Peptides against a protein of PDB entry 7C96. Designs and how they scored, part 60

Target 1, 73 residues: chain A of PDB entry 7C96
Amino acid sequence: PVIPDDFRCPISLELMKDPVIVSTGQTYERTCIEKWLQAGHGTCPKTQQTLTSTVLTPNYVLRSLIAQWCEAN

## One batch from the design tools (peptide; made by RFdiffusion4, then SolubleMPNN)

Design b2_p21_8_s2 (from b2_p21_8, 12 letters changed)
Fold by OpenDDE base, seed 2:
Structure b2_p21_8_s2 (fold): chain B 73 residues (1-73), chain A 21 residues (1-21)
Amino acid sequence: as target 1 above (73 residues)
Amino acid sequence: SEKEKLEKIRKEFEEILKKLE
């Protein structure tokens, strides 16, 4: 089945396993965004907006939705 | 376009991965 776009990391385009939210409200796979930040970037990959914080907040709701989708498909 | 922006980011990310390996 087709993976919903909202379930794919904007960077890797893969189904997210550990989705995290950045200060701009966009969600990415933790590993992807951490590497992006580690490389010295301070912007949101998708929106190019400057991040007001480098804190990554787990998106538990999305994680749960993805898990449910995986179980059903 | 946003699509082009994301493609650029993905390409840059690929290079980043090579550096971090």
Scores: peptide ipSAE 0.196, ipTM 0.756, DockQ to the pose 0.472
Fold by OpenDDE base, seed 1:
Structure b2_p21_8_s2 (fold): chain B 73 residues (1-73), chain A 21 residues (1-21)
Amino acid sequence: as target 1 above (73 residues)
Amino acid sequence: SEKEKLEKIRKEFEEILKKLE
């Protein structure tokens, strides 16, 4: 089955397992965005906007949707 | 374009992965 684009991390292009939301509202795989930040970047990979915060908020809704999709496919 | 920007980010990320293993 075709994986919905919204279920893929913009960076890794892989199905997200632990999606997190950055200050710009974009969602990424936790591991990917953490490595990005750890490397010294302070911008949103997708939008290039400066992050107002480095706090990562779990996207529980998306995580649940992905889990449901995986169960059905 | 946004697509091109994202491609650059992906390439940069690949380089980061090489450094951070």
Scores: peptide ipSAE 0.171, ipTM 0.743, DockQ to the pose 0.511
Fold by OpenDDE base, seed 5:
Structure b2_p21_8_s2 (fold): chain B 73 residues (1-73), chain A 21 residues (1-21)
Amino acid sequence: as target 1 above (73 residues)
Amino acid sequence: SEKEKLEKIRKEFEEILKKLE
């Protein structure tokens, strides 16, 4: 089945397993955004906005939704 | 466009992965 766009990491385009929210409100796969930040980038990949914080907040709601979708598909 | 922006980011990310993985 087709994976909902909201369930895919904007960077990897793959189904997110550990979605995290950055300061701009965008959600990415933890591994992807961590590597992005590790590479020295301080902007949001999707919006190019400067990140006001490098804190990554788990998107529990989305994680749950993805899990439910995976169970059904 | 957003698509172009993300494509650029993805390309940059691919290069990052080559170095980090």
Scores: peptide ipSAE 0.199, ipTM 0.762, DockQ to the pose 0.509
Fold by OpenDDE base, seed 3:
Order: C-alpha cells, then sequence, then structure tokens
Structure b2_p21_8_s2 (fold): chain B 73 residues (1-73), chain A 21 residues (1-21)
C-alpha cells in the first residue's frame, strides 16, 4: 500500500517508527535526526531554521496514527 | 525550491551515514 507522506521521515523517506518533534515543530525519525545532530548540525533539515533546542519530543499522536494505519494495511 | 533543499539534505545525510557505518 502507498504510505502517506506525513508518515514518512523527511530525511529517510521511510515509515517512521519512533517519530520525534524538534523545536521548529517538524517531525523526523529519532535515529535520523539524532545522527544529523551528532554530525554537528544545529538546523532543522526540512526548514533549515536554527534549532532553539536540541531536545527531541516523542510525537505520540503520530506514532499512534501510524500504528493504526499499519494495522489496517 | 523546498524540494531541492531537502534533496541536498538527503544527499548530505547519506554521506554522513557512510562515515558512521
Amino acid sequence: as target 1 above (73 residues)
Amino acid sequence: SEKEKLEKIRKEFEEILKKLE
């Protein structure tokens, strides 16, 4: 089935398993964004905005939506 | 464009993954 674009990580383009929200409000796969930050980047990959914080907040709502979609497909 | 910008980010990320692999 076709995976909704909102369920794909902007970086990997893969279905997100552990989606996290950055300070700009964008959501990424945890592993991807952590590697990006680890490489020394301090910007949001999608918007190129400087991150005001490096705290990653789990997107539980999206995680639940993805889980529900996976169960139905 | 936003599409072009994100494509560049993806390429940079791929290179990062190669180094961390």
Scores: peptide ipSAE 0.184, ipTM 0.751, DockQ to the pose 0.520

Design b2_p21_8_s3 (from b2_p21_8, 9 letters changed)
Fold by OpenDDE base, seed 1:
Structure b2_p21_8_s3 (fold): chain B 73 residues (1-73), chain A 21 residues (1-21)
Amino acid sequence: as target 1 above (73 residues)
Amino acid sequence: SEKERLLKIQEEFEKVLEELE
């Protein structure tokens, strides 16, 4: 089945397993955004906005939605 | 389009990953 765009990491384009929210409100796969930050980037890949914080907040709601979708498909 | 934009982001990210390896 077709994976909803909101369930795919903007970077890897793959179904997210550990989605995290950055300061701009965008969500990415944890490993992807961590590597982006480790590379020295201080901007949001999708919006190009400067990150006001490098804190990554787990998107538990999305994680749950993805899990439910996987069970149904 | 947004799809094209995201693909470009992925391409740039792949370059970053290559440098990190």
Scores: peptide ipSAE 0.084, ipTM 0.657, DockQ to the pose 0.904
Fold by OpenDDE base, seed 4:
Structure b2_p21_8_s3 (fold): chain B 73 residues (1-73), chain A 21 residues (1-21)
Amino acid sequence: as target 1 above (73 residues)
Amino acid sequence: SEKERLLKIQEEFEKVLEELE
């Protein structure tokens, strides 16, 4: 089945397994965004806005929705 | 388009990964 756009990481374009929210409110796969930050980037890949913090907050709601989708598809 | 933009982001990310390797 087609993966919903909101379930795909803006970086990898793959189904997110560990979605995390950055300061701009955008959600990415943890591994992807961590590597992005590790590389020295301080901006949000999707919006290109400067991150006000490097704190990554787990997107539990999305994680749950993705899990439900995976079970159904 | 948004799809095209995201693909470009992925491309840039791949460059980043290449530099990290």
Scores: peptide ipSAE 0.089, ipTM 0.656, DockQ to the pose 0.914
Fold by OpenDDE base, seed 2:
Structure b2_p21_8_s3 (fold): chain B 73 residues (1-73), chain A 21 residues (1-21)
Amino acid sequence: as target 1 above (73 residues)
Amino acid sequence: SEKERLLKIQEEFEKVLEELE
């Protein structure tokens, strides 16, 4: 089945397994955004807004939604 | 332009993906 766009990492374009939220509110796969930050970027890949923090917050709600979707599909 | 912006994002994403390989 077609994976909902909101369930795909903007970077990897794959179904997220460990979604995390950046300071701009956008969500990415943890490993992807970590590599982005390690590369020296200080902006949100999708919005290009400057990140006010490099803290990555687990998106538990989305993780749960994805899990439910995977179980049903 | 929006097109240029998207191209730049794509290029940067490709670099990140390379690091993930």
Scores: peptide ipSAE 0.083, ipTM 0.654, DockQ to the pose 0.305
Fold by OpenDDE base, seed 3:
Order: sequence, then structure tokens, then C-alpha cells
Structure b2_p21_8_s3 (fold): chain B 73 residues (1-73), chain A 21 residues (1-21)
Amino acid sequence: as target 1 above (73 residues)
Amino acid sequence: SEKERLLKIQEEFEKVLEELE
């Protein structure tokens, strides 16, 4: 079935498995955003805003929603 | 469009990944 856009990583465009929130409030797949940061980028890929912090916070709510969707589909 | 913008982000990210490999 069609994957909801909100469940796709803005970078990989794939279903997120380990979604994390950056300082701008946007959510990405952990591995994707980590590679982005490791490459020397300090901005949010989606908004181009400068990240005020490099801390990545697990998006447990979204992880749960995705898990529920996967179980139903 | 939003879709076009996201595709461009993916394209740029793929270039970055290529350099990291």
C-alpha cells in the first residue's frame, strides 16, 4: 500500500525505522541525518535553517504510529 | 513544488553519500 508522506524520511524518501527530531522540529531517519551532519552540514535539509543543536531526539510517537501502520498493512 | 524540492534534497544527499563512500 501507499506509504503516508509523513512516515517517509525527507532525505531518503523511504519509510522511517528510527525517526529522530532535530532542533528545527523536523524529523528524519537517524542514519540519514547523521551522515548529513558528518559530511559537514549544519543545516536542516528540509528547511535550510541552521541547527542550534546537533542533538537528535528519538521521535517515539512517530515510531509507534509507523509500527502500527506497518502491522495493519 | 514540495515534491520537486524534496527530490532535489535527495539528489544532493546522494552526492554527499557518494563522496563519503
Scores: peptide ipSAE 0.081, ipTM 0.647, DockQ to the pose 0.897

Design b2_p21_8_s4 (from b2_p21_8, 8 letters changed)
Fold by OpenDDE base, seed 1:
Structure b2_p21_8_s4 (fold): chain B 73 residues (1-73), chain A 21 residues (1-21)
Amino acid sequence: as target 1 above (73 residues)
Amino acid sequence: SEEERLLELQKKFEEILKELE
């Protein structure tokens, strides 16, 4: 079935397994955004906004929603 | 332009995806 856009990482375009939220409020797959930051980028990939923090917050709600979707599909 | 921005973003994402493989 078609994966909901909100469940796909903006970078990998794949179903997120470990979604994390950046300071701008956008969510990415942890591995993807970490590599982006490690590459020296200090902006949000999707919005190009400057990140006020490099802290990555787990998106537990989305993780749960994705899990539920996987069970139903 | 927005189109140019998206093109540049795609290139950066492709580089990240390459590292993930």
Scores: peptide ipSAE 0.077, ipTM 0.627, DockQ to the pose 0.220
Fold by OpenDDE base, seed 5:
Structure b2_p21_8_s4 (fold): chain B 73 residues (1-73), chain A 21 residues (1-21)
Amino acid sequence: as target 1 above (73 residues)
Amino acid sequence: SEEERLLELQKKFEEILKELE
């Protein structure tokens, strides 16, 4: 089945397993955004907005929704 | 332009995508 766009990481375009929210409110796969930050980037990949923090907040709601979708498909 | 922005993003994602694939 087709993976919902909101369930795909903007970077990898793959189904997110550990979605995290950056300071701009966008969600990415943890591994992807961590590598982005480690590469020296200080902006939100999708929006190009400057990140006010490097803190990554787990998107528990999305994680649950993705899990439910995976179980059903 | 949006196209230019997309190209820039894709270029920046190259290393990450290469490692993930």
Scores: peptide ipSAE 0.094, ipTM 0.639, DockQ to the pose 0.273
Fold by OpenDDE base, seed 2:
Parts: C-alpha cells; sequence; structure tokens
Structure b2_p21_8_s4 (fold): chain B 73 residues (1-73), chain A 21 residues (1-21)
C-alpha cells in the first residue's frame, strides 16, 4: 500500500519510526534530524526556517497514527 | 536560485542518508 506523505520523513522519505517535532512544527525521523543538526545546520530542512531551538519533541500522536496504519496495512 | 537551493539541500540529505547506511 501507498504510505501517506505525512508518515514519511522529509529527509529519508521513509516511514517514520521515531517521529520528532522541531521548533518550526515540522516532523522528522529522530535519527535524520539529529544528523542534520550535528552537521551544524540551524534551519528546518523542509521549510528552511531558522530553528529557534534544537530541542526535539516526540510526536506521540503521529507515532500512534503510523502504528495504527501499519497494523491495518 | 530556488533550483540551486533544492540541489544543495538534496546533497545534504544524501550525505545524511549515507551516514545512516
Amino acid sequence: as target 1 above (73 residues)
Amino acid sequence: SEEERLLELQKKFEEILKELE
């Protein structure tokens, strides 16, 4: 089945397993965005907006939605 | 240009993906 775009990491383009939200509100796979930040980037990959914080917040709602989708498909 | 920006971003993503392999 086709994976919903909102369930794919903007960086890896793969189904997210550990989705996290950045300060701009965009969600990425934790590992991917951590690598991006570690590389010295201070912007949101998708929107190019400057990050006001490097704190990564787990997107529990999306994680749950993805889990439900995986169970059904 | 926008095209150049996207190309650079793509390269950066590829570098990250390489590290994830």
Scores: peptide ipSAE 0.091, ipTM 0.632, DockQ to the pose 0.196
Fold by OpenDDE base, seed 4:
Structure b2_p21_8_s4 (fold): chain B 73 residues (1-73), chain A 21 residues (1-21)
Amino acid sequence: as target 1 above (73 residues)
Amino acid sequence: SEEERLLELQKKFEEILKELE
């Protein structure tokens, strides 16, 4: 089935396993965004907005939604 | 330009994807 856009990492375009929220409110796969940050980038990949923080917050709600979707599909 | 920015972003994404492989 078609993966909902909100469930796909903006970087990898794959179903997120460990979604995390950046300071801009956008969500990415942890591994992807960490590599982006480690590469020296300080902007949000999707919006190009400057990140006010490098803190990554787990998106537990989305993780749960994705899990539910995976179980149903 | 927006187009150039998008292309640059795509290149960066490709680099990340390669590291994930």
Scores: peptide ipSAE 0.092, ipTM 0.637, DockQ to the pose 0.259

## One batch from the design tools (peptide; made by RFdiffusion4, then SolubleMPNN)

Design b2_p22_1_s1 (from b2_p22_1, 13 letters changed)
Fold by OpenDDE base, seed 5:
Structure b2_p22_1_s1 (fold): chain B 73 residues (1-73), chain A 22 residues (1-22)
Amino acid sequence: as target 1 above (73 residues)
Amino acid sequence: MKKWVEEMEKNVKEYLERLKAK
């Protein structure tokens, strides 16, 4: 089925399994954004905004929603 | 620019285009 936009990682274009929120409020797959950050990039891939922090916050709500969607589809 | 970075940017662009198309 069609994956909702909010459930797809902007970087991998795949269904997120471990979604994390960056300082700009955008959500990405953990592995994708970590690779981006580890390479020395300090901007949000989606918005191009400068990240004020490299802290990644797990998006548990979205993770739950995705899990529910996966069960239903 | 590393190839993987270019690919990521390509994907982001595609993602945004999909959003705009809806």
Scores: peptide ipSAE 0.518, ipTM 0.867, DockQ to the pose 0.783
Fold by OpenDDE base, seed 4:
Structure b2_p22_1_s1 (fold): chain B 73 residues (1-73), chain A 22 residues (1-22)
Amino acid sequence: as target 1 above (73 residues)
Amino acid sequence: MKKWVEEMEKNVKEYLERLKAK
């Protein structure tokens, strides 16, 4: 089935397994955004905004929603 | 620019285009 946009990582375009929220409020797959940050980039890939922090917050709500979606599909 | 970065940017662009299409 078609993966809902909110469940796909903007970077990998795949269903997120470990979604994390960046300072701009956008969510990405942890491994993808970490690679981006580790390479020296300080902007949000999706919005181009400068990140005010490199802290990544697990998006547990989304993780749960994705799990539920996977169960149903 | 590194190939993987270009690929990421390409994907992000595609992602955004899909969003706008809705």
Scores: peptide ipSAE 0.518, ipTM 0.867, DockQ to the pose 0.754
Fold by OpenDDE base, seed 1:
Structure b2_p22_1_s1 (fold): chain B 73 residues (1-73), chain A 22 residues (1-22)
Amino acid sequence: as target 1 above (73 residues)
Amino acid sequence: MKKWVEEMEKNVKEYLERLKAK
């Protein structure tokens, strides 16, 4: 079925496997956002807001929800 | 701008458009 928008990485448009939260509260696939940050960008791709931190927080809840969704679909 | 960055931004744009359509 159609992948919920919240389960797709805004960058890759694919189902997230290792979702991480940036300082703006937006969630991305870890590899995608890390590549963006490593390239020297300091903004949130989705909101274009300046990131107040480069710390990436694992979104365990979303990871679990995605896993559950995959189990059911 | 690197090609992959352009592609990424293109995807983000598409993602946002999908959200707007709802």
Scores: peptide ipSAE 0.539, ipTM 0.875, DockQ to the pose 0.759
Fold by OpenDDE base, seed 3:
Structure b2_p22_1_s1 (fold): chain B 73 residues (1-73), chain A 22 residues (1-22)
Amino acid sequence: as target 1 above (73 residues)
Amino acid sequence: MKKWVEEMEKNVKEYLERLKAK
């Protein structure tokens, strides 16, 4: 089945396993955004906005929605 | 630019294009 865009990481284009929210409110796969940040980038890949923080917050709601989708498909 | 960075930026661009197509 086709993966909903909201469930895919903007960076990897794959179904997110460990979605995290950055300071701009956008969500990415943890490993992808961590690699981006560790390389010294300080902007949001999707919006190109400057990040006010490097803190990554787990998106539990999205994780749950993805799990439900995977169960049904 | 690092090859992996180029790939990520390419993917982001593709992702955004898909969203605009809806």
Scores: peptide ipSAE 0.482, ipTM 0.855, DockQ to the pose 0.750

Design b2_p22_1_s2 (from b2_p22_1, 10 letters changed)
Fold by OpenDDE base, seed 2:
Structure b2_p22_1_s2 (fold): chain B 73 residues (1-73), chain A 22 residues (1-22)
Amino acid sequence: as target 1 above (73 residues)
Amino acid sequence: MEEWVKEAEENVKQFLEREAAR
């Protein structure tokens, strides 16, 4: 089945398993964005906006939605 | 396509290329 775009990590382009939100409001796979930050980037991969914080907030709502989608497909 | 979108996509592309090379 076709994976909804909102369920795919902007970096890996794969279905997210541990989605986290960055300061710009964009959501990424945790491992992907952590690697991005560790590589020295201070911007949001998708928007190029400067990150005001490196804190990553779990997107529990999206995680749940993805889980539900996986169960149905 | 907006310029910032192109640049963002390039950022992601470059990142993935570096990761693949490791």
Scores: peptide ipSAE 0.127, ipTM 0.647, DockQ to the pose 0.061
Fold by OpenDDE base, seed 1:
Structure b2_p22_1_s2 (fold): chain B 73 residues (1-73), chain A 22 residues (1-22)
Amino acid sequence: as target 1 above (73 residues)
Amino acid sequence: MEEWVKEAEENVKQFLEREAAR
């Protein structure tokens, strides 16, 4: 079935497995955003805003929602 | 620019286009 956009990583365009929230409030797959940061970028890929922090907060709610969706589809 | 970064930026662009279409 069609994957909801909210469940896709903006970077990989794939279903997120370990979604994390950046300082701008946007969510990405952990590995993707880490690669982005490691490449020397200090901006939010989606909004282009400068990140005020490089702390990545796990989006447990979204992870749960994705898991539930996967079980149903 | 690394090839991966270029791909990432292109994917983000596609993602935004889909989002705008909703």
Scores: peptide ipSAE 0.727, ipTM 0.930, DockQ to the pose 0.858
Fold by OpenDDE base, seed 4:
Structure b2_p22_1_s2 (fold): chain B 73 residues (1-73), chain A 22 residues (1-22)
Amino acid sequence: as target 1 above (73 residues)
Amino acid sequence: MEEWVKEAEENVKQFLEREAAR
């Protein structure tokens, strides 16, 4: 079935496995956003806002929702 | 710019387009 946009990483366009929240509140796949940051970018890919922090917070709620969706589909 | 970054930016663009269409 079609993956809900909210469950897709904006960078990879794939179902997120380890979603993390950046300082702007947007969520990305951990590996993707880490690569983005490692490439020297200090902005949020979606919003283009400057990240005030490089801290990545696990989005456990979303992770659970994705897991539930996967079980149902 | 790395090729991967270009791809990422393009994907983000596509993602935003889909989001806006909702």
Scores: peptide ipSAE 0.721, ipTM 0.930, DockQ to the pose 0.860
Fold by OpenDDE base, seed 3:
Structure b2_p22_1_s2 (fold): chain B 73 residues (1-73), chain A 22 residues (1-22)
Amino acid sequence: as target 1 above (73 residues)
Amino acid sequence: MEEWVKEAEENVKQFLEREAAR
């Protein structure tokens, strides 16, 4: 079935498998945001806000929700 | 700018457009 937009990475538009939260509170697929940062960007792709930290925090709640959705579909 | 970055920016644009349409 169609993947809910909330479960898609804004960068890849694909289902997130390892969602991480950046300093702005937005969530991305880990590999995508890491590539973005490695490319020299220090901003949040969605908001264009400057990141106050490069720490990536796992979004366990969303990861669980996605897992539940995948199990049901 | 590398093609990957261009694609990423375009995808983000599409994502935001869908989000605004909901």
Scores: peptide ipSAE 0.723, ipTM 0.930, DockQ to the pose 0.860

Design b2_p22_1_s3 (from b2_p22_1, 13 letters changed)
Fold by OpenDDE base, seed 3:
Structure b2_p22_1_s3 (fold): chain B 73 residues (1-73), chain A 22 residues (1-22)
Amino acid sequence: as target 1 above (73 residues)
Amino acid sequence: MEEWIEEAKKNVEEYLKREAAR
């Protein structure tokens, strides 16, 4: 079935497995945003805002919602 | 890495287009 936009990583366009929240409040797949940061880019891919922190916070709520969606589809 | 970054930017652009279309 069609994957909801909110469940897809903006970078990979794939279903997120380990979603993390950046300082701007946007969510990405952990591996994708880490690779982005490691490449020297200190901005939010979607908003292009400069990140005030490189801390990545697990989005447990979204992870749970995605898991529920996967069970139903 | 440069290739991956360009692909990432392209994907983000696509994502934003879909987001605006809904």
Scores: peptide ipSAE 0.751, ipTM 0.937, DockQ to the pose 0.943
Fold by OpenDDE base, seed 1:
Structure b2_p22_1_s3 (fold): chain B 73 residues (1-73), chain A 22 residues (1-22)
Amino acid sequence: as target 1 above (73 residues)
Amino acid sequence: MEEWIEEAKKNVEEYLKREAAR
């Protein structure tokens, strides 16, 4: 089935397993955004805004929604 | 790593295109 855009990581284009929210409010797969940051990039991949912090907040709601979607599809 | 970054940027661009098409 067609994967909703909101469930796909902007970086990997794959269904997110461990979605995290960056300071700009955008969500990415944890491993992807961590790799991005570790590479020395301090900007939001999607918006190109400079991140005010490197804190990654787990998006538990989205994680649950994705799980539910997977169960139904 | 640079190759991965370039791919990431390209994927983000693709993602944005799909989002705009909605």
Scores: peptide ipSAE 0.752, ipTM 0.937, DockQ to the pose 0.937
Fold by OpenDDE base, seed 5:
Structure b2_p22_1_s3 (fold): chain B 73 residues (1-73), chain A 22 residues (1-22)
Amino acid sequence: as target 1 above (73 residues)
Amino acid sequence: MEEWIEEAKKNVEEYLKREAAR
């Protein structure tokens, strides 16, 4: 099925399993953004804005929506 | 790791293109 853009990680282009929000408000797959940060990149991949924090906040709402979508498709 | 980063950047670009196409 066609995966909604909001459900795909901008980095992996795959359906997100563990979506997390970065300081810029953008959401990525946890493993992807962590790898990005570990590589020494302190910017938001999508917006290229400098991250003010490396704290990753779980996007529980999106996780739930994705789960619902997976059940329906 | 550098290769992964380059791929990540390419994917982001593709993602943005798809997003803009909506």
Scores: peptide ipSAE 0.750, ipTM 0.936, DockQ to the pose 0.975
Fold by OpenDDE base, seed 2:
Structure b2_p22_1_s3 (fold): chain B 73 residues (1-73), chain A 22 residues (1-22)
Amino acid sequence: as target 1 above (73 residues)
Amino acid sequence: MEEWIEEAKKNVEEYLKREAAR
């Protein structure tokens, strides 16, 4: 089925399994954004804004919504 | 790693295109 844009990681283009929120409010797959940061990039992939923090906050609400979507599709 | 970064940037561009088209 067609994966909703909000459920896909902007970096991998795949359904997110462990979505995390960066300081700009954008959400990415944890492994993807961690790899991005480890490569020396301190910007938000989508907005190109400089991240004010490297803290990654789990998006539990989105994780739950994705799980529900997977059960229905 | 550079190859992965370039692919990541390309994917983000694709993502943004789809987002703008909806």
Scores: peptide ipSAE 0.748, ipTM 0.936, DockQ to the pose 0.941

Design b2_p22_1_s4 (from b2_p22_1, 14 letters changed)
Fold by OpenDDE base, seed 4:
Structure b2_p22_1_s4 (fold): chain B 73 residues (1-73), chain A 22 residues (1-22)
Amino acid sequence: as target 1 above (73 residues)
Amino acid sequence: MEEWVKKAQENVEEYLKRLKER
């Protein structure tokens, strides 16, 4: 089935397993955004805005929604 | 720029494209 856009990582284009929120409010797969940051990029891949923090906050709500979607599909 | 970074950015563009098509 078609994966909802909100459930896909903008970087990997795959269903997110460990979604995390960056300072801009956008969500990415943890491993993807960590690699991005480690490569020296300080911007949000999606918005290109400068990140005010490198803190990654787990998106528990989205994680749950994805889990529910996976059960149904 | 590493190839995976380039691919990441390409994917982001693809992602955004799909969003706009909604």
Scores: peptide ipSAE 0.721, ipTM 0.928, DockQ to the pose 0.819
Fold by OpenDDE base, seed 2:
Structure b2_p22_1_s4 (fold): chain B 73 residues (1-73), chain A 22 residues (1-22)
Amino acid sequence: as target 1 above (73 residues)
Amino acid sequence: MEEWVKKAQENVEEYLKRLKER
Protein backbone atom coordinates (compact mmCIF):
# COMPACT_ATOMS: atom_id res chain seq x y z
CA PRO B 1 0.00 0.00 0.00
CA VAL B 2 0.96 3.65 -0.46
CA ILE B 3 2.80 5.04 2.55
CA PRO B 4 1.25 8.30 3.83
CA ASP B 5 3.61 11.26 3.44
CA ASP B 6 3.48 12.01 7.17
CA PHE B 7 4.72 8.49 7.93
CA ARG B 8 7.78 8.66 5.65
CA CYS B 9 11.13 10.17 6.57
CA PRO B 10 11.98 13.10 4.28
CA ILE B 11 15.60 11.91 4.19
CA SER B 12 15.21 8.17 3.56
CA LEU B 13 11.73 8.29 1.98
CA GLU B 14 10.99 5.16 4.01
CA LEU B 15 8.45 4.35 6.70
CA MET B 16 9.76 5.72 9.99
CA LYS B 17 10.50 3.33 12.85
CA ASP B 18 12.00 5.73 15.37
CA PRO B 19 10.61 9.18 14.49
CA VAL B 20 12.12 12.19 16.29
CA ILE B 21 11.20 15.87 16.25
CA VAL B 22 13.80 18.60 15.68
CA SER B 23 13.59 22.20 16.93
CA THR B 24 11.74 23.33 13.79
CA GLY B 25 8.93 20.89 14.51
CA GLN B 26 9.77 18.59 11.61
CA THR B 27 10.04 14.83 12.10
CA TYR B 28 12.73 12.48 10.77
CA GLU B 29 13.98 8.96 11.31
CA ARG B 30 16.42 9.13 14.23
CA THR B 31 19.33 7.47 12.44
CA CYS B 32 18.97 9.76 9.43
CA ILE B 33 18.91 13.06 11.31
CA GLU B 34 21.69 11.94 13.68
CA LYS B 35 23.97 11.28 10.69
CA TRP B 36 23.03 14.68 9.28
CA LEU B 37 23.93 16.43 12.53
CA GLN B 38 27.12 14.41 13.03
CA ALA B 39 28.22 15.48 9.55
CA GLY B 40 28.25 19.05 10.83
CA HIS B 41 24.95 20.30 9.43
CA GLY B 42 23.03 22.65 11.69
CA THR B 43 19.94 23.15 9.56
CA CYS B 44 16.63 21.36 9.14
CA PRO B 45 16.86 19.27 5.94
CA LYS B 46 13.22 19.95 5.04
CA THR B 47 12.89 23.67 5.86
CA GLN B 48 16.57 24.70 5.72
CA GLN B 49 15.99 26.70 8.91
CA THR B 50 18.83 26.90 11.41
CA LEU B 51 18.22 24.54 14.30
CA THR B 52 17.98 26.34 17.64
CA SER B 53 18.78 23.08 19.40
CA THR B 54 20.27 19.70 18.52
CA VAL B 55 17.96 17.95 20.99
CA LEU B 56 15.91 15.19 19.35
CA THR B 57 12.50 14.54 20.87
CA PRO B 58 10.87 11.14 20.29
CA ASN B 59 7.56 11.44 18.46
CA TYR B 60 5.69 8.74 20.35
CA VAL B 61 2.31 9.73 18.96
CA LEU B 62 3.51 9.31 15.39
CA ARG B 63 5.23 6.04 16.26
CA SER B 64 1.91 4.71 17.53
CA LEU B 65 0.02 5.95 14.48
CA ILE B 66 2.51 4.25 12.18
CA ALA B 67 2.23 1.02 14.16
CA GLN B 68 -1.56 1.14 13.87
CA TRP B 69 -1.31 1.79 10.14
CA CYS B 70 1.05 -1.15 9.69
CA GLU B 71 -1.37 -3.44 11.51
CA ALA B 72 -4.21 -2.37 9.23
CA ASN B 73 -2.20 -2.57 6.00
CA MET A 1 30.13 16.87 0.09
CA GLU A 2 29.67 13.16 0.71
CA GLU A 3 27.46 11.22 -1.68
CA TRP A 4 24.99 10.18 1.02
CA VAL A 5 24.47 13.85 1.93
CA LYS A 6 23.74 14.66 -1.69
CA LYS A 7 21.29 11.78 -1.86
CA ALA A 8 19.63 12.97 1.35
CA GLN A 9 19.04 16.40 -0.16
CA GLU A 10 17.73 14.86 -3.37
CA ASN A 11 15.30 12.76 -1.35
CA VAL A 12 14.12 15.81 0.57
CA GLU A 13 13.45 17.60 -2.70
CA GLU A 14 11.48 14.62 -3.98
CA TYR A 15 9.57 14.47 -0.70
CA LEU A 16 8.63 18.15 -0.93
CA LYS A 17 7.60 17.74 -4.55
CA ARG A 18 5.19 14.96 -3.62
CA LEU A 19 3.68 17.14 -0.88
CA LYS A 20 3.03 19.98 -3.30
CA GLU A 21 1.34 17.61 -5.73
CA ARG A 22 -1.33 16.65 -3.18
Scores: peptide ipSAE 0.720, ipTM 0.927, DockQ to the pose 0.815
Fold by OpenDDE base, seed 3:
Structure b2_p22_1_s4 (fold): chain B 73 residues (1-73), chain A 22 residues (1-22)
Amino acid sequence: as target 1 above (73 residues)
Amino acid sequence: MEEWVKKAQENVEEYLKRLKER
């Protein structure tokens, strides 16, 4: 079935497995955003805003929603 | 620029495009 936009990583366009929130409030797949940061980029891929922090916070709510969606589809 | 970085940027643009077309 069609994957909801909110469940797809903006970088990989795939269903997120380990969604994390960056300082701008946007969510990405952990591995994708880590590679982005490690490559020296200090901006949010989606908004292009400068990140005020490189801390990645697990998005447990979204992880749960995705799990529920996967179970139903 | 690394090829994967270019792809990432392209994907972000595609992602945003899909959002606008909802």
Scores: peptide ipSAE 0.716, ipTM 0.927, DockQ to the pose 0.816
Fold by OpenDDE base, seed 1:
Structure b2_p22_1_s4 (fold): chain B 73 residues (1-73), chain A 22 residues (1-22)
Amino acid sequence: as target 1 above (73 residues)
Amino acid sequence: MEEWVKKAQENVEEYLKRLKER
């Protein structure tokens, strides 16, 4: 079935495995956003807003929801 | 600009496009 938009990484367009939240509140696949930041970009890919912090917070709730969805589909 | 960065930006645009089509 189609992957819910909220479960897909905006960068990879793939189902997220290790979702992390950036300062703007948007969620991305960890590896994708880390590469983005390491490339010198200090903005949120989705919103274009400047990140106030480079801290990445694991989105465990979403990770669990994705896992549950995968089990059901 | 690295090719993968360009692709990432293109994917974000695609992602946003799909969101708007909902």
Scores: peptide ipSAE 0.720, ipTM 0.926, DockQ to the pose 0.860

